# Ledger of designs, part 73: peptides against a protein of PDB entry 4Z63

Target 1, 334 residues: chain A of PDB entry 4Z63
Amino acid sequence: LCLGMNDLTGNIPEDLFHLKRLNLLGIQENRLSGSLSREIRNLSSLVRLDVSWNLFSGEIPDVFDELPQLKFFLGQTNGFIGGIPKSLANSPSLNLLNLRNNSLSGRLMLNCTAMIALNSLDLGTNRFNGRLPENLPDCKRLKNVNLARNTFHGQVPESFKNFESLSYFSLSNSSLANISSALGILQHCKNLTTLVLTLNFHGEALPDDSSLHFEKLKVLVVANCRLTGSMPRWLSSSNELQLLDLSWNRLTGAIPSWIGDFKALFYLDLSNNSFTGEIPKSLTKLESLTSRNISVNEPSPDFPFFMKRNESARALQYNQIFGFPPTIELGHNN

## One batch from the design tools (peptide; aimed at target 1 G124)

Design b2_p27_6_s2 (made by RFdiffusion4, then SolubleMPNN; from b2_p27_6, 10 letters changed)
Fold by OpenDDE base, seed 2:
Formats: sequence, structure tokens, C-alpha cells
Structure b2_p27_6_s2 (fold): chain B 334 residues (1-334), chain A 27 residues (1-27)
Amino acid sequence: as target 1 above (334 residues)
Amino acid sequence: SKLLSVDPSDVVISFTGSSWVSSVDLS
């Protein structure tokens, strides 16, 4: 049953929960309000639940133990409060959990040993606090993780050295500290292609440790951290780099010539730093900028990026990174 | 190719779970 993208108001009719054979309930992008009924437990055949973009409030009901086939739960952009209910945090069937842009709070706790099918987790823009859950690497299929815009004070857990499934990781604006430790840990994530760390590590030094290596890194965004230091030499070994944003830092020194050696680099933002010297001639040789026919291999076809030009601007959504215009931004380096 | 200078961006990664459903992350 798909009733999304309407102006439906009120609660879900209780009779809807008698549809025991229902596999898909999509009621997204409405004005449905109140609590999400616990009677969703009666939808025992449910595979996909999309209640996103509504006015739901209260706690998410702890009924997911009665939904053994549920693979997709989309509840983004609601008013949900409380934590992730225990049954949801233990769901062995769940592949995707999207609860972005809610009011969920407390410590983030997932039973990753139970969540054997979880591959995508979006909990961005909530009120989670405490530390990053150390057991996230135990979610053996967890590939996509957005935890941005929460209050995960402290450092990236050492356990993340073992986060082999991790491919796309956003921790933007999560009050993280110790970039040296974070990078030192995350370099062990062999499948890491996309790393977004914007608005963390305020005023720290960007490490220039030549021992750091991110082999599969395609997207690195570490903007607006007020980072000191220079262009990190270790980054030159990330030959697959497609997007680099180090804007709004306090980076100094010259832009190195190796920046032009990235064959797939189509988006470069080094603006609002303190770089000096000449613009490397090698930047004019970037194949991705010179050839109209270079297909950029997307990290994931369904991986959205959000670009916010400034603090007051609305974020622009890009479904794919190649949707970004070819960009070299070196402005405001005086 | 048009080299577009864009304003410095704060890039956020989010997952919509559906390619046709628009979401905006305002982080």
C-alpha cells in the first residue's frame, strides 16, 4: 500500500493494521501525526515500512520482534523521540534503518551481533549523545553509516580498525576530537571509499604522517574544522580520489603538484585556507576536468550527497557525486 | 569543461533509502 506524497492528515486508520499480508506500507510525505501505532506489529508480513516525512511523534514502538520480515524501515524527518527500541536494535532482518532528522536521544545502542543483515544506517541529525558505539564493527554487513549531526563526544573508537564492511562514513558535525587518532584508525577500514568528517576536530592539526594510507578513498571531506598544517602527503597515495574538500580550514603552505595526478579528481575545494605559492600547473592537466567523457565511478549509485554552500544556505541534494559540477575552488586563500 | 567555482561547501552524506524521495540534510 503506497499512499505517499499526499496531504493525508491524522493517524493511520487502525483497520490498516489488520492487513496481515501487507508487504509494503508507504505513507511517506504526508502530514500524518501522533504516535506510530504499536499495532504495526500486526503487519507480520511487512518487508518495507516507510513513514518518512510526516509529523509522527512519540517513541518508536518496540514491536519489531513481531516483524520478522522487515528489511527496510524509513522514518526520516519525523518527530520521533526516545531511543531506538530494543526490538529494532536487535532486528536480524533489517537491512536499512533510516531515522535521520528526528529527535532521537540518549546513547546509541545497537546489538550488532543480532543485526546480521544491517547494511545501511542513517541516524544523522538526531540528539544522540555519548560516544560512538564501539560495537558498530560487529555489524558485519554494515556498509553505509551516517551519524552526522549528533553529539558523539570523544574519539573514534579503536574497534573501528576492524570495521571491514565500512564503505561510506559520515560523522560530520558530531563533536569528535583527535583527527590523528581518527585517521589512524579509519585507515584500517579496507573498504572505506567515502569519509566525511566536516565540522569536527576544531583547531587540530591535520596529520602529515606518511604512514597513513587510504587505498580506496574516493571522497574525502574534512571541511570547516579550522585544521592547521599543510596538504597531507599521505593523501597522494589515494589514487582513486574523486572529491576532496578541505575548505574552511587553516591549512598553509603550497598546494602540492601531486594534486594534479589524481586521474579521477573532479571536485576540489581548498578554498578558505591559507595556502600560498603558485597554483600547480598539474591541476590544468586533470583528465576529469579536461575530458567531457570521463565517467566517474560512483561509490554507490544510491548514495546521496548534500552540499551546503554556507551555514545559512539550504543543502543541495545530489543523488550521485558526479552530479557535482566539475569544480576547482581555490578562492579565499589570502 | 566549465570549471565552476562554487562557494565552499559543507558536504554531508545521508541515505534516503529511495532514489526518488528527496531529503535535505541541514547539518
Scores: peptide ipSAE 0.025, ipTM 0.594, DockQ to the pose 0.067
OpenDDE base, seeds 1, 3, 4, 5: peptide ipSAE 0.025, 0.024, 0.027, 0.023; ipTM 0.619, 0.575, 0.597, 0.568; seeds 1, 4 fail the geometry check

Design b2_p27_6_s3 (made by RFdiffusion4, then SolubleMPNN; from b2_p27_6, 10 letters changed)
Fold by OpenDDE base, seed 4:
Structure b2_p27_6_s3 (fold): chain B 334 residues (1-334), chain A 27 residues (1-27)
Amino acid sequence: as target 1 above (334 residues)
Amino acid sequence: SRTLSVDPKDVVISFTGSSWVSSVDLS
């Protein structure tokens, strides 16, 4: 049943929960309000539940132990409060959990040993506090993780050295500290291709440690951290780099010539720093900016990027990395 | 000296699982 993108109001009719054979319930982008009924437990055949972009409030009902086939739960952009209910945090069937842009709070707790199928987790823009859950690496299939815009504080857990499944990771604006430790840990994530750490590590030094290596890194965004230091030499070994944003920091020194050696680099933002010297001539040789065809083979993950230029604007969504326009931004460095 | 005429941008990764969403409010 797909009723998304309408002007439906009120709550879900109770009789809807008698549909025992219903596999998909999509009621996203409406004006449905009130609590999400616990009677969703009656939808025992449910595989996909999308209640996103509504006006739901209250706590998410703890009924997911009665939904053994549920793979997809999309509840982003609602007014949900409380924590992740225990049955949801223990769901062995769930592949994707999206509760971004709610008012969920407390410590983030997931039973990763039980959540054997979880591959995508989006809890961005909530009110979670405490520390990052150390047991996230126990979610053995967890590939996509957005925890941006929470208040986790502290450092990236040491356990994340073992986060082998991690490919796409965003922790933007989550009050994290110790970028040196974070990068030192995350370099061990062998599948990590996308790392977004904007608005963290306030005033810290971007490490220039030659021992750091991110072999598969395609996207690195560490903007608006007031980071000091220079362009990190270790980054030059990330040959697959496609997008680099280090804007709005306090980086100094020259922009190195190796920045133009990245064959797949199409988006570069080093603006609003304190770089000096000449613009590297190698930037004029970037293949992504020439008429030559660039063949970059990427998997098709279920992850969009969002770029917000100012506080009043909505963030633009890009469903693929290559959706970003080719960009070189070096402004505001004098 | 630098003239800053725009707000610092924020870049966030999200996983909507839907192709119909073209933008998001991060407020």
Scores: peptide ipSAE 0.031, ipTM 0.597, DockQ to the pose 0.047
OpenDDE base, seeds 1, 2, 3, 5: peptide ipSAE 0.018, 0.026, 0.016, 0.016; ipTM 0.573, 0.600, 0.559, 0.508; seeds 1, 3, 5 fail the geometry check

Design b2_p27_6_s4 (made by RFdiffusion4, then SolubleMPNN; from b2_p27_6, 9 letters changed)
Fold by OpenDDE base, seed 2:
Structure b2_p27_6_s4 (fold): chain B 334 residues (1-334), chain A 27 residues (1-27)
Amino acid sequence: as target 1 above (334 residues)
Amino acid sequence: MKKLSVNPNDVVISFTGSSWVSSVDLD
């Protein structure tokens, strides 16, 4: 049953929960309000539940033990409060959990040992507090993790050295500390292609340790951290780099010539730093900026980037990394 | 509806949306 993108109001009719053979319930992008009914438990054949972009409130019902076929739960952009229900945090069938842009709170707790199918987790823009869950690497299929805009005080857990499944990781604006430790840990994530750490590590030094290596790194965003130091030499070994944003830091020194050696680099933002010297001539030779036909056939991670450059600008949504216009931004360096 | 407050220069990655299903959602 798909009733998305309407002006439906009120709550879900109770009679809908009698549909025991229902595999898909999509009621997204409505004005549905109140609590999400516990009677969802009656939908025992449910594979996909999309309640996103509504006015739902209260706690998410703890009924997911009665939904053994549920693979997809989309609840983003609601008013849900409380924690992740225990049955949801223990779901062996769940592949995707999206609860972004809610009011979920408390400590983030997932039973990763039970969540054997979890591939994508979006909990961005909530009120989770405490520390990052040390057991996330136990989610052996977890590739995509958005935990941005929560309050995960402290450091990246040492256990994340073992996060082999991790490919896309956003921790933007999560009150993280110790960038040296974070990078030192995350370099062990062999499948890590996208790393977003914006609005963390306030005033720390960007490490220039040549021992750091991110082999598969395509996207690095560490903007607005007030980071000190220079362009990190270790980054020069990330030959697959496509997008680099180090804007709004306090980085100094020259922009190194090796920045122009990245064959796939099509987006570079080094703006609002304290870089000095000449613009490397090698930047003018970036094939990715000159060739219109970059058929980057690489599977772009189909995750939307939201970028807001200026306070007055609308956040631009790009559904694909390749949707970014080729950009060199070197402005506001003094 | 909770508005996304986007801070300046904040890059937000969302892997799913209501309007589309990512390739990751199909696998």
Scores: peptide ipSAE 0.019, ipTM 0.520, DockQ to the pose 0.033
OpenDDE base, seeds 1, 3, 4, 5: peptide ipSAE 0.019, 0.015, 0.022, 0.025; ipTM 0.503, 0.502, 0.524, 0.457; seeds 1, 3, 4, 5 fail the geometry check

Design b2_p27_7 (made by RFdiffusion4)
Pose (drawn by RFdiffusion4):
Structure b2_p27_7 (pose): chain A 334 residues (1-334), chain P 27 residues (1-27)
Amino acid sequence: as target 1 above (334 residues)
Amino acid sequence: SWITSDEEDAELYLSFDRELAERLAEE
């Protein structure tokens, strides 16, 4: 049953909860509102539930043991409150959970021993607080994590050294501390390709510690953190690097020669720092900016990227990394 | 300029969420 992208109003008629054989309900992008009824436990054949872009509110009903076939739950852009219900946190069938841009709050609690099919999680633009849940690496299939724009505090848990399935990790604007510990931990996640740390670690020093090694790293964004120190040389060992954004920090010193050695780099933003010295000549032999013989695969995280010119400008949206124009941005330095 | 993975303007997410819905319809 597909009703998506209309102008429907009111709540879900209780009539709909008699459909015990329905495996797909798309009501997304309407004006629907009210609470999402607890009677939804009666729809035991559901595989995909798309409630996105409506005006729903109240707690997400804790009925999800009654929906053992649920694989996709899409609730993004609604007014849902409370945390993740225990039954949803215990669902062994969920592949994907998108609750982004909701009014959700409290500690974030998932039973990752119980969630054996979870491979993608998007909780962005919510009010989840407390520490990042230490048990997240226990979701052995979780590839894609977007926790951006939340109210967490403290450090990245030590157990994140074991997050073997982690590919895309977006932590922007989440009030994270100790970028030194965050980078030392996260370098042990061997599948990490895209990492977004923007608006965290405010005023901290960027670790220069050269034992740090991110081998498969493709996209590194750590911006507007007002970080100090120099261009970190440990980054030169990430040969796959495609997009690097260190902008809006307090970084100093000269821009080193090895920045021109990234063969897949098509975008770099070092703007709005305290960089001095001349421009390194090696930026003239960047391979992805010269010939057409460098070819690589674009990273594929499940989240869009946003770009801001200044503090008051409306943002630009890029659904894919290769949507960024090939760019050298060195402005507002010394 | 700088890049992030979040933005408060919800309308900016709309096209991406439609692409995600289309991709899931193929699965």

Design b2_p27_7_s1 (made by RFdiffusion4, then SolubleMPNN; from b2_p27_7, 17 letters changed)
Fold by OpenDDE base, seed 3:
Structure b2_p27_7_s1 (fold): chain B 334 residues (1-334), chain A 27 residues (1-27)
Amino acid sequence: as target 1 above (334 residues)
Amino acid sequence: SYISSTTDDLSLYREWDQKLLEKLDKL
């Protein structure tokens, strides 16, 4: 049953919860309000529940133990409060959880040992606080993680060295500290292709440790962190790099010639730093900018990218990495 | 300008969320 993209108001009619054979309920993009009914428990055949883009409030009902076939729960852009319900945090059937842009709070807790099917998690733009959950690596199929715009104070957990399933990770604007530790841990994520760390690590030094290695890194965004230091030598070994944004930091020294050796690098932003010296001639030899025929695999995160001009300007949305125009931005280096 | 994975303009997520549904319909 798909009732999305209408002007429906009020609550879900109770009689709808008698549809025991219903596999898909989509009521997204309406003006439905009040609490999400506990009677969703009666939809025992439900595979997908989409309640996103509504005016729902209160706590998410703890009834997901009665939804054994639920693979997809989309609840983004509502007024939900509280935590993740225990039954949802223990769901063995759930593949995707999207609760982006709610008012969820407290410590984030998921029983990753039980969540054996979870592959995509979007909890961005909530009020979660405390530390990142140390047991996220126990979600053995978890490939996509967005935890951006929460208040996860402290460091990336040491347990994330074992996060083998992790491919796409966003932590933008989450009050994270210790970039040296974070990179030292995340380098062990062998499948990590996309890392977004914008608006963290305020005023820290970007590590230049030659022992750091990100084998499959394609997208690195560490913008607007006020980072000090120089262009990190360890990045030169990430041969698959496609997009690099280190803009709006306090990086110094020369732009190294090895930046021009990346075969797949089509987007480079080093603007608004304190780089000195000459522009490397090797940048004029970037194969991605000279040849249209580079066969590269595009990373496909389950979260969008935004180009922010300034704090007050409307951002541009990018739905894919290759949606970014081929760019070399070196401006505003003083 | 700089890249982020978050924005205050929630309307920018609508097109993304529609494309996400299209991906889910293929599974």
Scores: peptide ipSAE 0.563, ipTM 0.948, DockQ to the pose 0.884
OpenDDE base, seeds 1, 2, 4, 5: peptide ipSAE 0.562, 0.556, 0.540, 0.531; ipTM 0.948, 0.947, 0.943, 0.942; seed 4 fails the geometry check

Design b2_p27_7_s2 (made by RFdiffusion4, then SolubleMPNN; from b2_p27_7, 16 letters changed)
Fold by OpenDDE base, seed 1:
Order: sequence, then structure tokens, then C-alpha cells
Structure b2_p27_7_s2 (fold): chain B 334 residues (1-334), chain A 27 residues (1-27)
Amino acid sequence: as target 1 above (334 residues)
Amino acid sequence: SYISSTTDDLELYKDWDRQLLAELDKL
């Protein structure tokens, strides 16, 4: 049953929950309000529940143990409060959980040993506090993680060294500390291709440790952190690098010549730093900027990118990394 | 300019979320 993209108001009629054979309920992009009924438990055949872009409030009902076939739960852009209900946090069927842009609070707790099918998690723009959950690496299929715009004080957990499934990780604006520890841990994520850390690590030193190595890193965004230091030498070993944004930091020294050796690097932003010296001639020889053959068919994150020009300007949305124009931005290095 | 994975402009997520739905409909 798909009733999305209407102007439906009020509550879901209770009689709708008598549809025991319903595999898909899509009621997204309406004005539905009140609590999400506990009677969703009666939808025992449900595979996808989309209640996103509504006015739902209250706690998410703890009835997901009665939804053994539920693979997709989309609840983004609502007024949900409280935590992730225990039955949802223990769902063995759930592949994707999207609860972005709610008012969920407390400690983020997932029973990752039970969540054997979870591959995509979007909890961005909530009120989660405390630390990142140490057991996230136990979600053995968890590939995409957006935890951006929460208040995860402290460091990346040491357990994330074992986060082998992790490919796409967004932590933008999450009050994280200790970039040296974070990078020292996340380098062990062998499948990590996209790392977004913008608006964290305020005023810390970007580590220049030659022991750091990100084998599969394609996208690194560590913008607007006021980071000190220089261009990190360890990054030169990330031969698959496609996009680098280190803008709006306090990085100093020369831009190294090895920055032009990246065959796939098509987007480079080093603007609003304190870099000195000459522009490396190797940048004029970037193969990705001279040849049109960027492979457009690569897997992308299950979260968008936003380019913010200035504090007052509307952000530009990019649905894919390849949506970014080929760019070398070196401006405002004074 | 700088890249982030978040915005305060919630409307910018609508097109993304519609795309995600279209991808889920292919599964």
C-alpha cells in the first residue's frame, strides 16, 4: 500500500493495521501526526515500512519483534523521541534503518550481534549523546553508517579497528575528539572508502604519522575542524583517492608534489588554510582532470553530500561523489 | 566552500530520499 506524497492528515486509521498480508506500507511525505500506533505489530508480513516525512511524535513503538520480515524501516524527518526501541535494536531481519532528522535521544544502543542483516544505518541529525556504540563492529554486514549531527562526545571506540564491513562513514558535526586516535583506529577498516569528519576535532593537530594507511580510501572530508599541522604524508599511499576536502582548517606548510600523483583525484579543496609555497606542477597533470573517463558506476554512500559555500548561503546537494565538478580549490591560503 | 554530510536545510534531503526510495524499489 503506497499512499506517499499526499496531503494526508491525522492518524493512520486503525483498520489499516488489519492488513496482515501487507508487505509494503508507504505513507511518506504526508502530514500524518500523533504517535505511530503499536498496532503496526499486526502487519506481520511487513517487509518495508516508510513513515518518513510526516509529523509523527512520541516514542517509536516497541513491536518490531512481531515484524519478522521487516527489512526496511524509513522514519526520517519526524518528531520521534526517546531511544531506538529494544525490539528494533534487536531485529535480525532489518537491512536498512533510517531515522535521520528526529529527536531521538540518550545513548545509542544496538544489539549488533542480533542485527545480522543490518547493512545501512542512518541516524544523522538526532539528539543521541554519550559515546559511539563500541559494539557497532559486531554488525557484520553494516556497510553504510551516518551518525552525523549527534553529540557523541569523546573518541572513536578502539573496537572500530575490527569494523571490517564499514565502507561509508559519516560523523560530520558530532562533537568528536582526538583525530589522531580516530584515524589510527579507522585505518584498520579495510573496506572504508568514504570518511566524512567535517566539524569535529576542533583545533587539534592533523596527524602526520607515516604508519597511517587507508588502503581503499576514495573520499576523505575533514573540513572546518580548525586543524593544525601540514598535509599528511600518510595520505599519499591512498592511491584510490577521488575526493579530498581539507578546507577551512589551519594547515600550514607546502602543498606536496605527491598530491598530483593521484590518478583518480578529481576534487581537491585545500582552501581556507595557511598553505605556503608554490602550487605543485603535478596538479596540472592530474589524469582525472585531463581524461574524461571517470567511472560513474561506482557504489556510493546511502547519505548525501552538501557543499556549503558560506555560513549564510544555501548548501548545494550532491547525491553522488561524481556529481561534484572537477575542482582544484586552493583559495584563501593566507 | 566545504563539504559536509549534514545540512540544516531539510528540503535538500527530499530529493535524496526520493532517490533512495527509487533504489529500494529496484531491490
Scores: peptide ipSAE 0.589, ipTM 0.953, DockQ to the pose 0.916
OpenDDE base, seeds 2, 3, 4, 5: peptide ipSAE 0.579, 0.569, 0.573, 0.205; ipTM 0.951, 0.948, 0.949, 0.633; seed 4 fails the geometry check

Design b2_p27_7_s3 (made by RFdiffusion4, then SolubleMPNN; from b2_p27_7, 17 letters changed)
Fold by OpenDDE base, seed 1:
Structure b2_p27_7_s3 (fold): chain B 334 residues (1-334), chain A 27 residues (1-27)
Amino acid sequence: as target 1 above (334 residues)
Amino acid sequence: SYISSTTDDLSLYREHDLQLLEKLSQL
């Protein structure tokens, strides 16, 4: 049943929950309000539930133990409060959970040992507090993780060294501290291709440890952190690098010549730093900027990217990495 | 300019979420 993209108001009619054979319920992009009914438990055949872009409030009902086939739960852009219900946090069937842009609060807790199918998690723009959950690496299929715009004070957990499934990780604006520890941990994520850390680590030093190595890193965004230091030498070993944004930091020294050796690098933003010296001639040899053959068909994160020109300007949205125009930004350096 | 994974402009998320739905419809 798909009733999305209407002007439906009020509550879901209770009789809808009598549809025991319903595999897909899509009621997204309406004005549905009140609590999400506990009677969703009666939809025992449900594979996809989409209640996103509504006015739902209250706690998410703890009925997901009665939904053994539920693979996709989309609840983004609502007024949900409280935590993730225990039954949802223990769902063995759930592949994707999107609860972005709610008012969920407390400590983030997932039973990752039970969540054996979870591959995509979007909890961005909530009110989660405390530390990042140490047991996230136990979600053995978890590939896409957006935890951006929460209040995860502290460091990346040491357990994330074992986060082998992690490919796309967004932690933008999450009050994280200790970039040296974070990078030292996340380098062990062998499948990590996209790392977004914008608006964290305020005023810290970007580590220049030659022991750091990100084997499969394609996208690194560590913008607007006021980071000190220089261009990190360890990054030169990330041969698959496609996009680098280190803009709006306090990085100093020369732009190194190895920045032009990245065969796939098509987007480089080093603007609004304190870099000195000459522009490396190697940048003129970036193959990705001279040849049109960027393979457009690479898998992208399940979370979007936003380019902000300034704090007051409307952001530009990019759903795919390859949506970014080929760019070299070196402006506003001292 | 700088890249982030967050915005206050909910309208930008709406466009993304529509594309996400299209992706999910192919699964």
Scores: peptide ipSAE 0.545, ipTM 0.942, DockQ to the pose 0.903
OpenDDE base, seeds 2, 3, 4, 5: peptide ipSAE 0.534, 0.513, 0.301, 0.511; ipTM 0.940, 0.937, 0.702, 0.937

Design b2_p27_7_s4 (made by RFdiffusion4, then SolubleMPNN; from b2_p27_7, 14 letters changed)
Fold by OpenDDE base, seed 4:
Structure b2_p27_7_s4 (fold): chain B 334 residues (1-334), chain A 27 residues (1-27)
Amino acid sequence: as target 1 above (334 residues)
Amino acid sequence: SYITSTTDDLSLYRDWDRELLEKLSKL
């Protein structure tokens, strides 16, 4: 049953929960309000639940143990409060959980050993606090993780060295500290292709440790962190690099010539830093900018990117990495 | 400009959420 994109108000009619054969309930993009009914438990055949973009409030009901076939739960852009209910945090069937842009709070707790099917997690823009959950790497299929815009004070857990399934990771604006530790840990994520760390590590030094290596890194965004240091030499070994944004930092020194050796690099923003010297001639030889044959069919993260001109500007949304125009931005380095 | 993975403008997420839903419906 798909009733999305209407102006439906009030609560879900209770009689809807008598539909025991219902596989898909989509009521997204309405004005539904109140608490999400516990009677969802009666929808025992439910595979997909989309309640996103509503005015739901209260706690998410702890009924997911009665939904053994639920693969997709979409609850983004509501007023949900509290934590992730225990039955949801233990769901063995759940593939995707999206609860972005709610008012969920407390410590983030997931039973990753039980969540054997979880491949995509979006909990961005909530009120989670404390530390990043150390057991996230136990979610053996978890590829896409958005935890941006929460208050995860402290460091990336050491356990994330074992996060082999991790491909796309966003931690933008999450009050993270110790970029050296974070990069030192995340380099062990062998499948990591996208790393977004914007608005963290405020005023720290970007490490130039030549021992750092990100084998499959395609997208690195560490913008607006007020980072000090120079262009990191370890990045030169990330031969698959497609997008680099280190803008709005306090990076100094020369832009190194190796920046032009990236065959797939089509987007480079080093603007609003303190770089000096000459523009590397190698940048004029970037194959990706000359041949336009960027393979558009690469897997993308399950979270969007946003380009902001400044902190007060309206963001531009980019749903795919290849949605970014080919760009070399080196401005404002005075 | 700078890139981030979050915004205060919630309206921007709608298009992404739709595209994601379409992608997921094909799986």
Scores: peptide ipSAE 0.386, ipTM 0.843, DockQ to the pose 0.887; fails the geometry check
OpenDDE base, seeds 1, 2, 3, 5: peptide ipSAE 0.290, 0.279, 0.294, 0.272; ipTM 0.690, 0.674, 0.683, 0.672; seeds 1, 2, 3, 5 fail the geometry check

Design b2_p27_8 (made by RFdiffusion4)
Pose (drawn by RFdiffusion4):
Structure b2_p27_8 (pose): chain A 334 residues (1-334), chain P 27 residues (1-27)
Amino acid sequence: as target 1 above (334 residues)
Amino acid sequence: SSHWITSDEDVDSYTLSTSLSTRLAEH
């Protein structure tokens, strides 16, 4: 049953909850509102539930043991409150959970021993607080994690050294501390390709510690953290690097020669720092900016990227990394 | 000139990433 992208109003008629054989319900992008009824437990054949872009509110009903076939739950852009219900946190069948841009709050609690099929999680633009849940690496299939724009505090848990499935990790604007610990821990996630740390670690020093090694790293964004120190040389060992954003920090010293050695780099933003010295000549032999013989695969995280020109400008959206224009941005330095 | 990149922003509307849209269409 597909009703998506219309102008429907009111709540879901209780009539709909008699459909015990329905495996797909798309009601997304309407004007529907009210609470999402607890009677939804009666729809035991559901595989994909798309409630996104409506005006729903109240708690997400804790009925998800009654929906053992649920694989996709899409609730993004609603007014849902409370945390993740225990039944949803215990669902062994969920592949994907998108609750981004909701009014959700409290500690974030998932039973990752129970959630054996979870491979993608998007909780962005919510009010989840407390520490990042230490048990997240226990979701052995979790590849994509977007926790951006939340109310967490403290450090990245030590157990994140074991997050073997992690590929795309977006932590922007989440009030994270100790970038030194965050980078030392996260270097042990061997599948990490894209990492977004923007608006965290405010005023901290950027670790220069050269034992740090991110081998498969493709996209590194750590911006507007007002970080101090120099261009970190440990980054030169990430040969796959495609997009680097260190902008709006307090970084100083010269821009080193090895920045021109990234063969797949097509985008770099070092703007709005305290960089001095001349421009390194090696930026003239960047391979992805010269010939057509460098070819690589675009990273594929499940989240869009946003770009802001200044603090008051409306943002630009890029759903894919290769949507960024090939760019050298060195403005507002010394 | 200068700018910076983030992964999530408060906007009036947005679209899913290409990869997630493709995955959902294939499902």

Design b2_p27_8_s1 (made by RFdiffusion4, then SolubleMPNN; from b2_p27_8, 11 letters changed)
Fold by OpenDDE base, seed 4:
Structure b2_p27_8_s1 (fold): chain B 334 residues (1-334), chain A 27 residues (1-27)
Amino acid sequence: as target 1 above (334 residues)
Amino acid sequence: SSSWITSEEDVDSFELSSSLKKLLESF
């Protein structure tokens, strides 16, 4: 049953919960309000539940133990409060959990040993606090992780060295500290292709440690951190780099010539730094900017990218990296 | 490219720089 993208108001009719054979319930993009009924437990055949983009409030009901086939739960952009219910945090069937843009709070706790199918987790823009869950690497299929805009004080856990499944990771605006430790840990994530760390590490030094290596890194976004230092030499070994945003930092020195050696680099933003010297001539030879056929067929994060215009302006959402126009931005350097 | 102008307060999850914005506005 798909009733999304309407102007439906009120609650879900109780009679809907008698549909025991229902595999898909999509009621997204409405004005449905109140609490999400616990009677969703009666939908024992449910594979996909999409309640996103509504006005739901209260706690998410702890009924997911009665939904043994549930693979997809989309609840983004609601008013949900409380924590992740225990049955949801222990769901062995769940592949994707999206609860982005809610008011969920407390410590983030997932039973990753039980969540054997979880591959995508979006909990961005919530009120989670405490530390990053050290056991996230125990979610052996977890590939996509957005934890942005929460309050995860402290450092990236050492356990994330073992996060082999991790491919797409956003931690932007999560009150993280110690960029040197974070990069030192995350370099061990051999499948990591996308790393977003914007609005963290305030005023720290960007490490220039030649021992750092991100072999599969395609997207690095570390904007608006007020980072000091220079263009990091270790980044030159990330030969698959497609998108680099280091804007709105306090980076100094020259833009190195190796920045133009990235064959796939189509988006470069180094603006609003303190770079000096000449623009590398190698940037004029970026193959990605000269060839029209950038292969768009690469896996993208399940989470959108956002281009913020102004604090009050509508952000541009980019669902794919290749949605960004080919860009070289070097403006506003001293 | 369907640039979805979303009013989403969620801009901060994968926030790219404001400089890219200026570039996109110049196109």
Scores: peptide ipSAE 0.186, ipTM 0.574, DockQ to the pose 0.060
OpenDDE base, seeds 1, 2, 3, 5: peptide ipSAE 0.383, 0.075, 0.391, 0.021; ipTM 0.752, 0.563, 0.758, 0.620; seeds 1, 2, 3, 5 fail the geometry check

Design b2_p27_8_s2 (made by RFdiffusion4, then SolubleMPNN; from b2_p27_8, 10 letters changed; failed a check: too like the target's own chain)
Amino acid sequence: SSSWITSEEDVESYSLSSSLQKKLEEF

